# Peptides against a protein of PDB entry 4PN1, part 102

Target 1, 261 residues: chain A of PDB entry 4PN1
Amino acid sequence: KIEMNFLNKPIVPDTTKVISNFLTHYLITEPVEHVEIEAKLGTLIDLETQNRFEFPVMNETILNPEFNLRTRFESDMTASEHKYLNEFLNQAFRDSQKPGRLPFAYKHTKQVDLFYETEDNSRDKIRVSKNQSDNQVLACVKKRRVADLFLYCPNDAFDIRISISDELPVSMPSGNQQPSLTRLKDRVGYVHQEIKIDLTKTTQNDPVYDTTERHELEVEFGNIADLRDRAQKAKDGMEAPLFRRVQLFMDNVRILRREHS

## One batch from the design tools (peptide; made by RFdiffusion4, then SolubleMPNN)

Design b1_p18_3_s4 (from b1_p18_3, 8 letters changed)
Fold by OpenDDE base, seed 4:
Structure b1_p18_3_s4 (fold): chain B 261 residues (1-261), chain A 18 residues (1-18)
Amino acid sequence: as target 1 above (261 residues)
Amino acid sequence: DVVYHGRATISSEFLFAK
């Protein structure tokens, strides 16, 4: 018989604790009302070298937000990488349909995002999202980025940005107002155990560079209410449910960031 | 209908647009 350790009990990785605390802050301590929590695959770029950031660590490392590391995060990948991940997730989808597994759900959506300036000239624009097929309004929000947590992943194809955002529902812009920016989004979405995995191709018209595209992969907590409940329990002294959920989320992220064409 | 939604070129200007 094999035991997990000398206590024969699960042990929580430090990464899980750090991320759990980060989430708890914005779920419970200073709660974001319309919170979106997602991880994006991308690359930490050193602003000085314009190459991928290098840090003297050998494994997945959460970067301390208190330090200015002079980096930017590029939430993008090549079309080839994006295609590979799509194929990978397609196979995972198929495998999950087999008996004894929990199945993925799948949805393909195409939408247009129209961005409008606010009357108060705030940094946050109003985003109106419409379904491309019937032009129905899907959402009208002001999205505010609240916080970021970066994971440097030297052994993997991608680094990770975990973002806390507030998507405040707002009224539609005035009828005479024109959008300052329009983006087309082609998204294939996979959901497994209420964790959303989205592959998104974003198209934008540019007067100088013609039509350009971005390819993104994001992993999102699909059940915020449940996550908030778990975070509250953690604040009340029962941390296990939150740790388990964060571990699940991060394991999915870890799987994806290791894949490459 | 599991699909891939295509390939395209990427512009630096687009990457920094918010």
Scores: peptide ipSAE 0.000, ipTM 0.320, DockQ to the pose 0.024
Fold by OpenDDE base, seed 3:
Structure b1_p18_3_s4 (fold): chain B 261 residues (1-261), chain A 18 residues (1-18)
Amino acid sequence: as target 1 above (261 residues)
Amino acid sequence: DVVYHGRATISSEFLFAK
């Protein structure tokens, strides 16, 4: 007979515990009402060298947010990397449709995001998202970044930023207002076990600069109500359901950040 | 390019609390 360890019980990695505590804070302790929780693939850049950040660690590590490491996070990737990930996810989608597997859901959307200044000139802009084909309004929100947690991943193609945001639904701006910025988004979305994986190509026109295209991959918790319930149970002393959900989320992120063209 | 320098986080003390 084989046992998993000398206690024959599952153990929880520190990364899972730390992230779980981080999420619990903004789900339960100081709750964000319209919370969005996502991880983006990108690169931690050293502000002094302008190269990828280097730290004396040999594996995935959460950076201590109380230390000023003088870094920035770039959530962009090359077109070739983005294409590779798209092909990878397409294959994963196909494989998941086989008998005995839990299937992916797939959705392709093309939208335009219109950004408007608020009447009080607050720093947070109103974003109106419309479908490119029929101009139907998909969403109208004010998004506020609440908190970030950075993972340095020296062995993988990408580093990770986990972000907590407040995405507040708001009324449409006045008809006489003009958008201050317009962005086109081409997004392919995959959903597996209520975890969303989005590949997004963003095109932005600037009157001074040439058209810029950005390529992003994000992983998002698709069922916030369930996650909040799990976080509450964790606060009440039952941590296992939350740990399992966070572990699933992070395993998906780990799979994706290891892939490269 | 998308650049973020970080704005708000919770304390390390809370993150490592048992």
Scores: peptide ipSAE 0.016, ipTM 0.459, DockQ to the pose 0.545
Fold by OpenDDE base, seed 5:
Structure b1_p18_3_s4 (fold): chain B 261 residues (1-261), chain A 18 residues (1-18)
Amino acid sequence: as target 1 above (261 residues)
Amino acid sequence: DVVYHGRATISSEFLFAK
């Protein structure tokens, strides 16, 4: 018989604890009402060199936001990398349909996002999302970015940004108002154990990027109510359920950032 | 594309919590 360690009990990685505390803060301590929590694959860029940031660490590391490292995050990948991840997830989907496994759910959507200025000239724009096939309105929201947590991943193809946003449902803009920006989205979504994995091709004129087409992969918590419940339990002294859920989320992220052609 | 020291910051309360 073998044991896990000298206590013969599971332990929680420090990364899991830090992220759990981060989430608990914005779920319970300073609660965001309509919270969205997602991780995006991308690259931390050194503003001085314009190359990928380098730091004297050898593994996945959460960056301390109190220090200005003079970096920016680019949430993009090449078309080839995006295609590879799509094929990888398609195979994972097929394998999960076999007996004895928990199956993926799959959804392919094509939508257009229309961005409108607010009446009070706030920086937060109204986003109207419509289905491309029938022009049905899917959502009308005002999104505010609340907080970011960055993970530097020197051993993988991508770094990670975990973002907390507030998505406030709002009324449709007036019929006389024209959108300031339009964005086409081709999204392939995979859901496993209420963790959402989305591959998105976005077409827009964005001055930040060299091309009008962006390729993004995001991982999102699909059950916020459950996550908030787990966070509350953690505040009350029972941390294990939250740690397990965060571990699941991060393991999925780690699988994806390791896969590339 | 987000600058690390941009608008989306973590509250000091979280950073100091143990």
Scores: peptide ipSAE 0.019, ipTM 0.485, DockQ to the pose 0.447
Fold by OpenDDE base, seed 1:
Structure b1_p18_3_s4 (fold): chain B 261 residues (1-261), chain A 18 residues (1-18)
Amino acid sequence: as target 1 above (261 residues)
Amino acid sequence: DVVYHGRATISSEFLFAK
């Protein structure tokens, strides 16, 4: 007979605990009402060298937010990397449709985001999202970035930013108001066990700087209510459900960040 | 269909407002 360890009980990695605590803070302790929690693949850039950040660690490491490491996060990848990940996820989707598996759901969306200035000149712009095909309004929100947690992943193709955001629903701008910025989003979304994986091409047509295109991959918690419930249970002393959910989330992230063209 | 999403095309109506 084999036991998992000398206690014969599951042990939770520190990464899971740290992330769980981070999430619990913004779900329960200082709750964000319309919370969005996502991880983006990208690159931690050293502001001094403008190269990928280098830290004397050999594996996935959560960076301490209390330290100024003089870094920025580039939530972008090459078109080839993006294509590779798309093909990878397409294959994963197909494989998941087989008997004995939990299937992916898939959705392809094209939307336009219109950004509007606020009367109070707030940094947080109003974003109106519309479907490109029929101009149907999908959302009108003010998105506020609340917190970030960065994972340095020296062995993988990408580093990770986990972000907490507040997407506050707001009224539509007046008909006389013109958007200050317009972005097109072409997104293919994969959902597996309520974890959302989105590949997004974002196009911004700047008259001065020409058209810019960004390729992003994000992993998002698709069931915030469930996550909040798990976080509350964790606060009440039962941490296992939260840890399991965070572990699932991070395992998906880990799979993706290891893939590259 | 499960496909790679192509390049997004923007029309004149979606240009930045002056």
Scores: peptide ipSAE 0.018, ipTM 0.381, DockQ to the pose 0.016

Design b1_p18_4_s1 (from b1_p18_4 with Q4K F7Y Q11D D15K)
Fold by OpenDDE base, seed 4:
Structure b1_p18_4_s1 (fold): chain B 261 residues (1-261), chain A 18 residues (1-18)
Amino acid sequence: as target 1 above (261 residues)
Amino acid sequence: SLPKSFYDEIDEMIKKEL
């Protein structure tokens, strides 16, 4: 008989604990009402060198937000990297449809995002999302970034930003208001065990600058109610359900950030 | 509308299976 360790009990990686505590804070301690929790693949850029940040660590490391490391996060990737990830996820989708597996759900969405300034000149813009095919309104929200947690991943193609956002539903802007910004989004979404993986190609038309394209991959907790319940249990002393959910989320992120062209 | 992209692979697969 083989045991896991000298206690014969599972042990939780420190990364899982740190992330779980971070999530618990914004789910329970200072709760965000309309919370969105996502991880984006990207690059931590050193503001001094304008190259990828270099830190004297050899593996995945959560950066302490209390320290100003003079970095910025770029959530973009190349078209080739994006294509590779799409092909990878397509294969994962196909494989999951086989007997004995839990299947992916899939959704392809083409939408237009219209951004409007608020009357109070707040930094937060109103985003109206419409379906490109029939111009039906999909959502009207005011999104605010509440907190970020950065993971430096020296062995992988991408670093990670985990973000807590407040996505507040709001009324449609007045018919006389013109959007300050328009973005076209082509998005494919893959959902497995209520973890949502989105590949998004964004095209932005700027009247002054040339049309810019961005390619993003995001991983999101698809069941916030369940996550909040798990976080509450953790606050009450039962941490295992939260740890398991965070571990699942992070394993999916780790798979994706290792895949590149 | 956005031009046809590499995203369409699964769309086409699903259409063929229906």
Scores: peptide ipSAE 0.283, ipTM 0.801, DockQ to the pose 0.012
Fold by OpenDDE base, seed 2:
Structure b1_p18_4_s1 (fold): chain B 261 residues (1-261), chain A 18 residues (1-18)
Amino acid sequence: as target 1 above (261 residues)
Amino acid sequence: SLPKSFYDEIDEMIKKEL
């Protein structure tokens, strides 16, 4: 008979604890009402070198947000990387449809995002999302970035940004108001055990600059109510449910960031 | 840019299975 360790009890990795505490803060302690919690694949760029930042660590490391590391996060990948991940997720989808597995759900969405200035000239723009096919309004929100947590992943193709956002539903802009920015989004979403994985191609037309295309991969908690419940339990001294959900989330992120052509 | 057809792979698969 083999035991897990000398206590014969599960041990929680520090990464799981740190992320769990981070989430608990914005779910419970200073709660964000319309919270979105996602991890994006990308690259931590050193502002001085404009290359990927190099930290003196050998594995996945959560960066301390109290330190100004003079970095930016580029939440983008090449078309080839994006294609590879799409193929990978397509295969994962197919494999999950087999007997004995929990199946992925799949959704393909093509939308246009229209950004409008607010009447109060707030920094946060109103985003109106419409379906490209029938022009139906999908959402009208003001999105505020609340907090970020960065993971440097020296052994993987991508670094990770975990972000907390507030997506406040707001009234539609006046019909006479013109959008300041328009973005086309082509998104495929894969949902497994209430964790949502999205591949998104974003096209932005700038009248001054050439059309830019971005390729993003994000992993999102699909059940915020459940996550908030777990976080509350954690605050009340029962941490295991939250740790398990965070571990699942991070395992999915780890799988994806390791995949490269 | 990636061909539009690439993202449609699973869409097409699902349509064929329905």
Scores: peptide ipSAE 0.248, ipTM 0.776, DockQ to the pose 0.012
Fold by OpenDDE base, seed 3:
Structure b1_p18_4_s1 (fold): chain B 261 residues (1-261), chain A 18 residues (1-18)
Amino acid sequence: as target 1 above (261 residues)
Amino acid sequence: SLPKSFYDEIDEMIKKEL
């Protein structure tokens, strides 16, 4: 007979605990009302060298936000990397449709995002999202970045930024207001066990600069109500449900960040 | 027409299964 350890009980990795505490803070302690929680694949750049930062660690490491590390996070990737990830996710989708598996849900969307200045000239812009095919309004929101948690991943193709955002529904801008910025988004979304994985190509036309294209991969908690319930249970002394959900989320992130062309 | 996006692979698969 084999046992897991000398207690014969599951143990929770420290990374799971740290992330769970971070999420619990913005779900329960100082709750964000319209919270969005996502992880983006990208690169931690050293501001001095403009290269990927080199920390004196050998594996996945959560960086302490209290320290000024003199870094920036670039959420962009190459077209080749993005294509590879799309092919990888397509195969994962196909395999999940087989008997005995939990299937992915899939959605392809093409939208235009229109950004408007607020009447009070606040830092946050209003974003109106429309479907490219029929010009129907999909959303009108004011998004505020609340907090970030960075993971340095020296053995993988990408580093990770976990972000807490507040996405407030707002009224449409007045008909007399012109957008300050327009972005085209081509997005494929994969949902598995209420974890959402999005590949997005964003095209931005700048009147002064050449058209720029960005390629992003994000992983999002698709059921915030459930996550908030789990976080509340954790505050009440039952941590296991939250830890399981966070571990599932991070395992998906870990799979994706290891893939490269 | 615009070049086909590499995103369209699953779209085409779903269409064939319908």
Scores: peptide ipSAE 0.280, ipTM 0.799, DockQ to the pose 0.012
Fold by OpenDDE base, seed 5:
Structure b1_p18_4_s1 (fold): chain B 261 residues (1-261), chain A 18 residues (1-18)
Amino acid sequence: as target 1 above (261 residues)
Amino acid sequence: SLPKSFYDEIDEMIKKEL
């Protein structure tokens, strides 16, 4: 018989612990009320070179937010990369419908996002999301970015930004107010074990640049209440449930960021 | 840009299964 290690017990990767602690802070310690937690695939760009950031590490590394590394994060990919990921997820969806598997849920949404200026704070715009087919209002929120955690992934096609956001529901803008920005979103969403994976094509008219198109992939925790309960248990000394959920989330992210044509 | 037909692949599959 073989054993996992000299204790014959599972060990938790340090990455899982660091992310779990990060989440626990904004779920329990300083709780965000309407919290959204997502990971986006993209590229860490070195502001000095305008190329992908280079760090003297050989694997997935969480960057310390206390240090200014003079980087920015670009949450975009090429149309070819986006197409490949769409094909990959479509196949994963099909395979999950087979007997003995847990099935993906699938949703295709076409929406328009209208952004409105606020009188009290120009930094936090109101976003009104509507369904393109019937103009039904899907949401009206002010989204505030609370915190970011960046993962440098030198062996993969993409780096990762994990973001904590507060999505505050707000009243609709006045009928005489015009949107300052309009975005069209074509989104295909895949849900597996309450982890949401979205591929989004965004079209936006820019006053400086003509129509811009973005291709994004995001992974989101689909059950925040459950995650918060797990985080509370972790604070109370039972860390295993939180670690398992974070590990599941990160494994899905790792699968996706490794895919390339 | 990606063609609309590409995003509609699973939509079409689901419709055929109904």
Scores: peptide ipSAE 0.283, ipTM 0.800, DockQ to the pose 0.012

Design b1_p18_4_s2 (from b1_p18_4, 7 letters changed)
Fold by OpenDDE base, seed 4:
Structure b1_p18_4_s2 (fold): chain B 261 residues (1-261), chain A 18 residues (1-18)
Amino acid sequence: as target 1 above (261 residues)
Amino acid sequence: SLPKSFYEEIDKLIEKEL
């Protein structure tokens, strides 16, 4: 017989605890009502060197948000990297359809995002999302970034930003208002065990600058109600359900950030 | 005019395999 350790009990990685506490704060302690929780793959850039940030650590490390490390996060990747991840996820999708596996769900979305300034000149813009094919309104929201948690991943192709956002549903802008920005989004979405993985190609038309393209990969908690329930249980002294869900999320992120062309 | 889907071929392949 083999035991896990000298207590023969599961041990929770410190990373899982830190992230769980971070999530619990914005789910329960200071709750965000319309919370979105996502991780984006990207690169921590050192503002001094304009290269990838270098920190004296040898593995995945959560950066302390209390310290200004003079970094920015770039949530973009090359077209080749994006294509590779798409092919990787397509294969994962196919494999998950086999007997004995939990299947991925797949969705392709083509939408136009229209951004409008608010009447109060707030920093937050109203985003109207429409289907490209029939111009049907999909959503109208005001999104506010509440908090970020950065993971420096020196051994992987990408660093990670975990973001807490508030996506407040709002009324449509007045018909006389013109959008300040228009973006085309071509999104391929994969869902496994209520974790959403989205590959998005964004095209932005700038009247002054040439059309720019962005390639992003995001991982999102697909069941916020369940996550909130788990966080509440954690506050009540039962942490295991939250830890398990965070571990699942992070394992998916870890798989993806290691894959590159 | 909207650009052609970046993932049209991928969608077709996935749908065929389903």
Scores: peptide ipSAE 0.007, ipTM 0.413, DockQ to the pose 0.013
Fold by OpenDDE base, seed 2:
Structure b1_p18_4_s2 (fold): chain B 261 residues (1-261), chain A 18 residues (1-18)
Amino acid sequence: as target 1 above (261 residues)
Amino acid sequence: SLPKSFYEEIDKLIEKEL
């Protein structure tokens, strides 16, 4: 007979606790009404060297936001890395369709995002998302970044940014307004146990600069209502449901950031 | 920067473990 430890009780990893508390703050304590919670794969760049930042740690580490580390986060990867991850996820999708597994759902979306200035000259632009095929409006929102939590991952191909955003639904801009920016998005989405994994190719046309292309991978909580319920329970002293959901989320992130060709 | 209340919540979590 084997026991988990000398108490024979589950132990919650410190990373799980920190992230769970971070989420609880913006779900319950200072609640964001239309919250989006995602993790993006990318690279922490040292602003002084313009190279990947090097911290004196040997494993996954949540950075303390109280410190100005003079870093930026680049949520981009090469086309080859993006292709590799797409192939990896395609295989994971196929494997999940086998008997005894929970299947992935798959969706391919091509959309155009149109950004409009607000009448009050707010820094937050209105984003209108439309389907490329039929020009149907998918969403009209003002997105505000609320908070970020950065994970330095020295042993993996990517670092992680966990972001809290507010996606406020707003009315459509007037027909006489012109967009200040247009982005094309080609997104393949995989959903497993209400965790969304999106590979996004973004093309941006700039009148001054050449067309830029970005390749992003994001992991998102697909059921915010459930997550908020779990966070409320955690605030009320029952933390286990939240910890379990956060651990699932982070395990998916960890799988993805370890994959490289 | 995160609000002070966030760190207070972390401190409470730490205290529960001690």
Scores: peptide ipSAE 0.000, ipTM 0.261, DockQ to the pose 0.121; fails the geometry check
Fold by OpenDDE base, seed 3:
Order: structure tokens, then C-alpha cells, then sequence
Structure b1_p18_4_s2 (fold): chain B 261 residues (1-261), chain A 18 residues (1-18)
């Protein structure tokens, strides 16, 4: 007979605990009202070398936000990497439709994002999102970045940024206001067990620079109400439901960051 | 005027296998 360990019980990885505590803070302790929680694949860049950050660790490591590591995060990848991940997710989607599996949902969206300055000249812009096909308004929001947690992943193609944002629904800008910036977004979205995975190609026209394209992969918690409930239970002494949900989220992120062309 | 969808060919592949 084989046992898991000398207690013959599951153990929670330290990474899961750290991330769970981070999420609990912004879900329960200092709650963000319209919270969005997502992970982006990208690269931690050392500001001194302008190369990928080097830290004396051999595996996935959460960076302490209390320390200034003189880094920036680039939430971008090559078109080839993005295409490969799209093909990978398409195969995962197909395989999940087979008997005995939980199926993915799939959606392709093309939208235009229009950014407007606020009347108070705040740093946060109003974003109006419209469907490209029928010009229907999809959303009008003011998004604020609240906090970031960075994971350095020396063995994988990408590092990770987990972000807490406040996405406040707001009224449409006045008809006399012109957008300061416009972006085209071509997005394919996959949903599995209420975890959202989005591949997004963003096109931006700059009057000074040529048209720029950005390729992003995002993983998001699709059910914030459930996550908040789990976080509350954790604060009340029952941590297992939250740990299980965070573990699921991180396993999906880990699968994706290891894939490369 | 608008860029071609990056995912157009991928969508077609998915539809063929479903």
C-alpha cells in the first residue's frame, strides 16, 4: 500500500497560501467593490540591464511587493508564441468535448475600446467598449489598478503578473468629448470550470509611431461572488475551499506558461 | 480599414472538428 506522506493527507503548497492571502485581503479585508482578478503572461524586465530579470532562485517564486526590485512587467509575447498558445487551447477545447470531460465554452469577440479623459483629469480614463460588427455598446467603465503580485518563473517561457483591479461602471462620456485613444481588440475566450482564458490581439494606431500590435494571454477568475464566499469562509477558519480554487487557477496558469513554439 | 482577424483561420479549424 502507498500513502501520500507520513500523515497520509493532502498538503497545501506555500504558493497557494500566499496567493490566497493576497486575494483575501482585497476580497474581504479591504474589499474592492467591482473587483477583477487576472493573471497575465509576460516578462519581468530588469531596469538596469533591460533583459529578463535574474534572481537567485531555481523555480516559481512570488516576489515580495515590499521590495523595490527595479523591474517592469511586459505583458506581451510574439505573434508566433500567441499563435501556438491559440492552437494549444483549441486542442484542449476539442478534447474537453469528449465523453467523461467537463467542456470548455468558447467565444470570439471583436471590439473597439475608446478611452476618454475624465472631467477631473484623473489618471483613470473612461473606457467605452463597442462591438465592431454592430457598434453596440458592450461596457462603459472606469478601471483602476489596485495591486499587483509578480511571479518569477525561471524555468518557463513567461513570468506572471496577478492583478487586482476595480472596474467601476460609469455613465457614457458627453457627446462633445473626443476619445484620447482608440484600440481594436480581437479576442478568443475559453471558459473551463469558471476560469476564463483569453487570447487578445490589440491594435493601436499612433500618430507618431506606426500601428502597434500587442499579443496577450490572460487568465481570470470568472466567478467573483463564489471566490469572495470562499475567501470569507477562509477568514472564518475554513480555508480548504479557497485553497482548492486558487490551486485550480494556478495550475491552469502553470500549464499555459510552459507552452512554447 | 480594419485589420484582418488574427483568429479567423483558427475559428474555422475549430468548427471543422466539432
Amino acid sequence: as target 1 above (261 residues)
Amino acid sequence: SLPKSFYEEIDKLIEKEL
Scores: peptide ipSAE 0.016, ipTM 0.427, DockQ to the pose 0.013
Fold by OpenDDE base, seed 1:
Structure b1_p18_4_s2 (fold): chain B 261 residues (1-261), chain A 18 residues (1-18)
Amino acid sequence: as target 1 above (261 residues)
Amino acid sequence: SLPKSFYEEIDKLIEKEL
């Protein structure tokens, strides 16, 4: 008979543990009320070389946020990479509709985001999201980035940023206010087991920067209430429920970051 | 509490990604 290990018990990978602890802090310890938790695919750039960051590690590694590594994260990819991932996810969607599988859900949205300045700080801009087709207001929020965790992935096409944000619902800006920034978003969303995977093409008209087109892939926890419950249970000594959910999330991220054109 | 990221230009990047 084969056993899992000498204890014959599951073991939690260290990456999963670190991420779980990170999430638990902002879910339970210092709770963000309207928390959004997402991972974006992108590239860690070394500010000294302006190339992809290089570190003496051979696999997926969480970077210690206490160290300034003089890096920035670029949450972008080429149009060809984005197209490839879209095709990949479309195939995964189709395959998941087969008998014996859990199906993906699919949604395509086109929206415009209007940003308005606030008296608080630059991180607390009000975002009004509208449907491009009928100008219906979809959301009005004040989003603040709370924390980031970066994963360096030397063997994969992309590095990862996991971000904690607070999305506070707020009232619409006064009719006399003009938006400081406008973004068009074309988003294809896939949902599997309450994990959201979004491919987004963003067009931004910046007066300082030329019209920029960005291609992003993000993976988000679709059920924050469940995740918070799992985190609380973990704090109470039941770690497995949270670890399993984080493992699922990370495995989806790992699949995606390995794919490229 | 867990620290924020100390990467260079992180604040500027965050503002652009809101």
Scores: peptide ipSAE 0.019, ipTM 0.338, DockQ to the pose 0.088; fails the geometry check

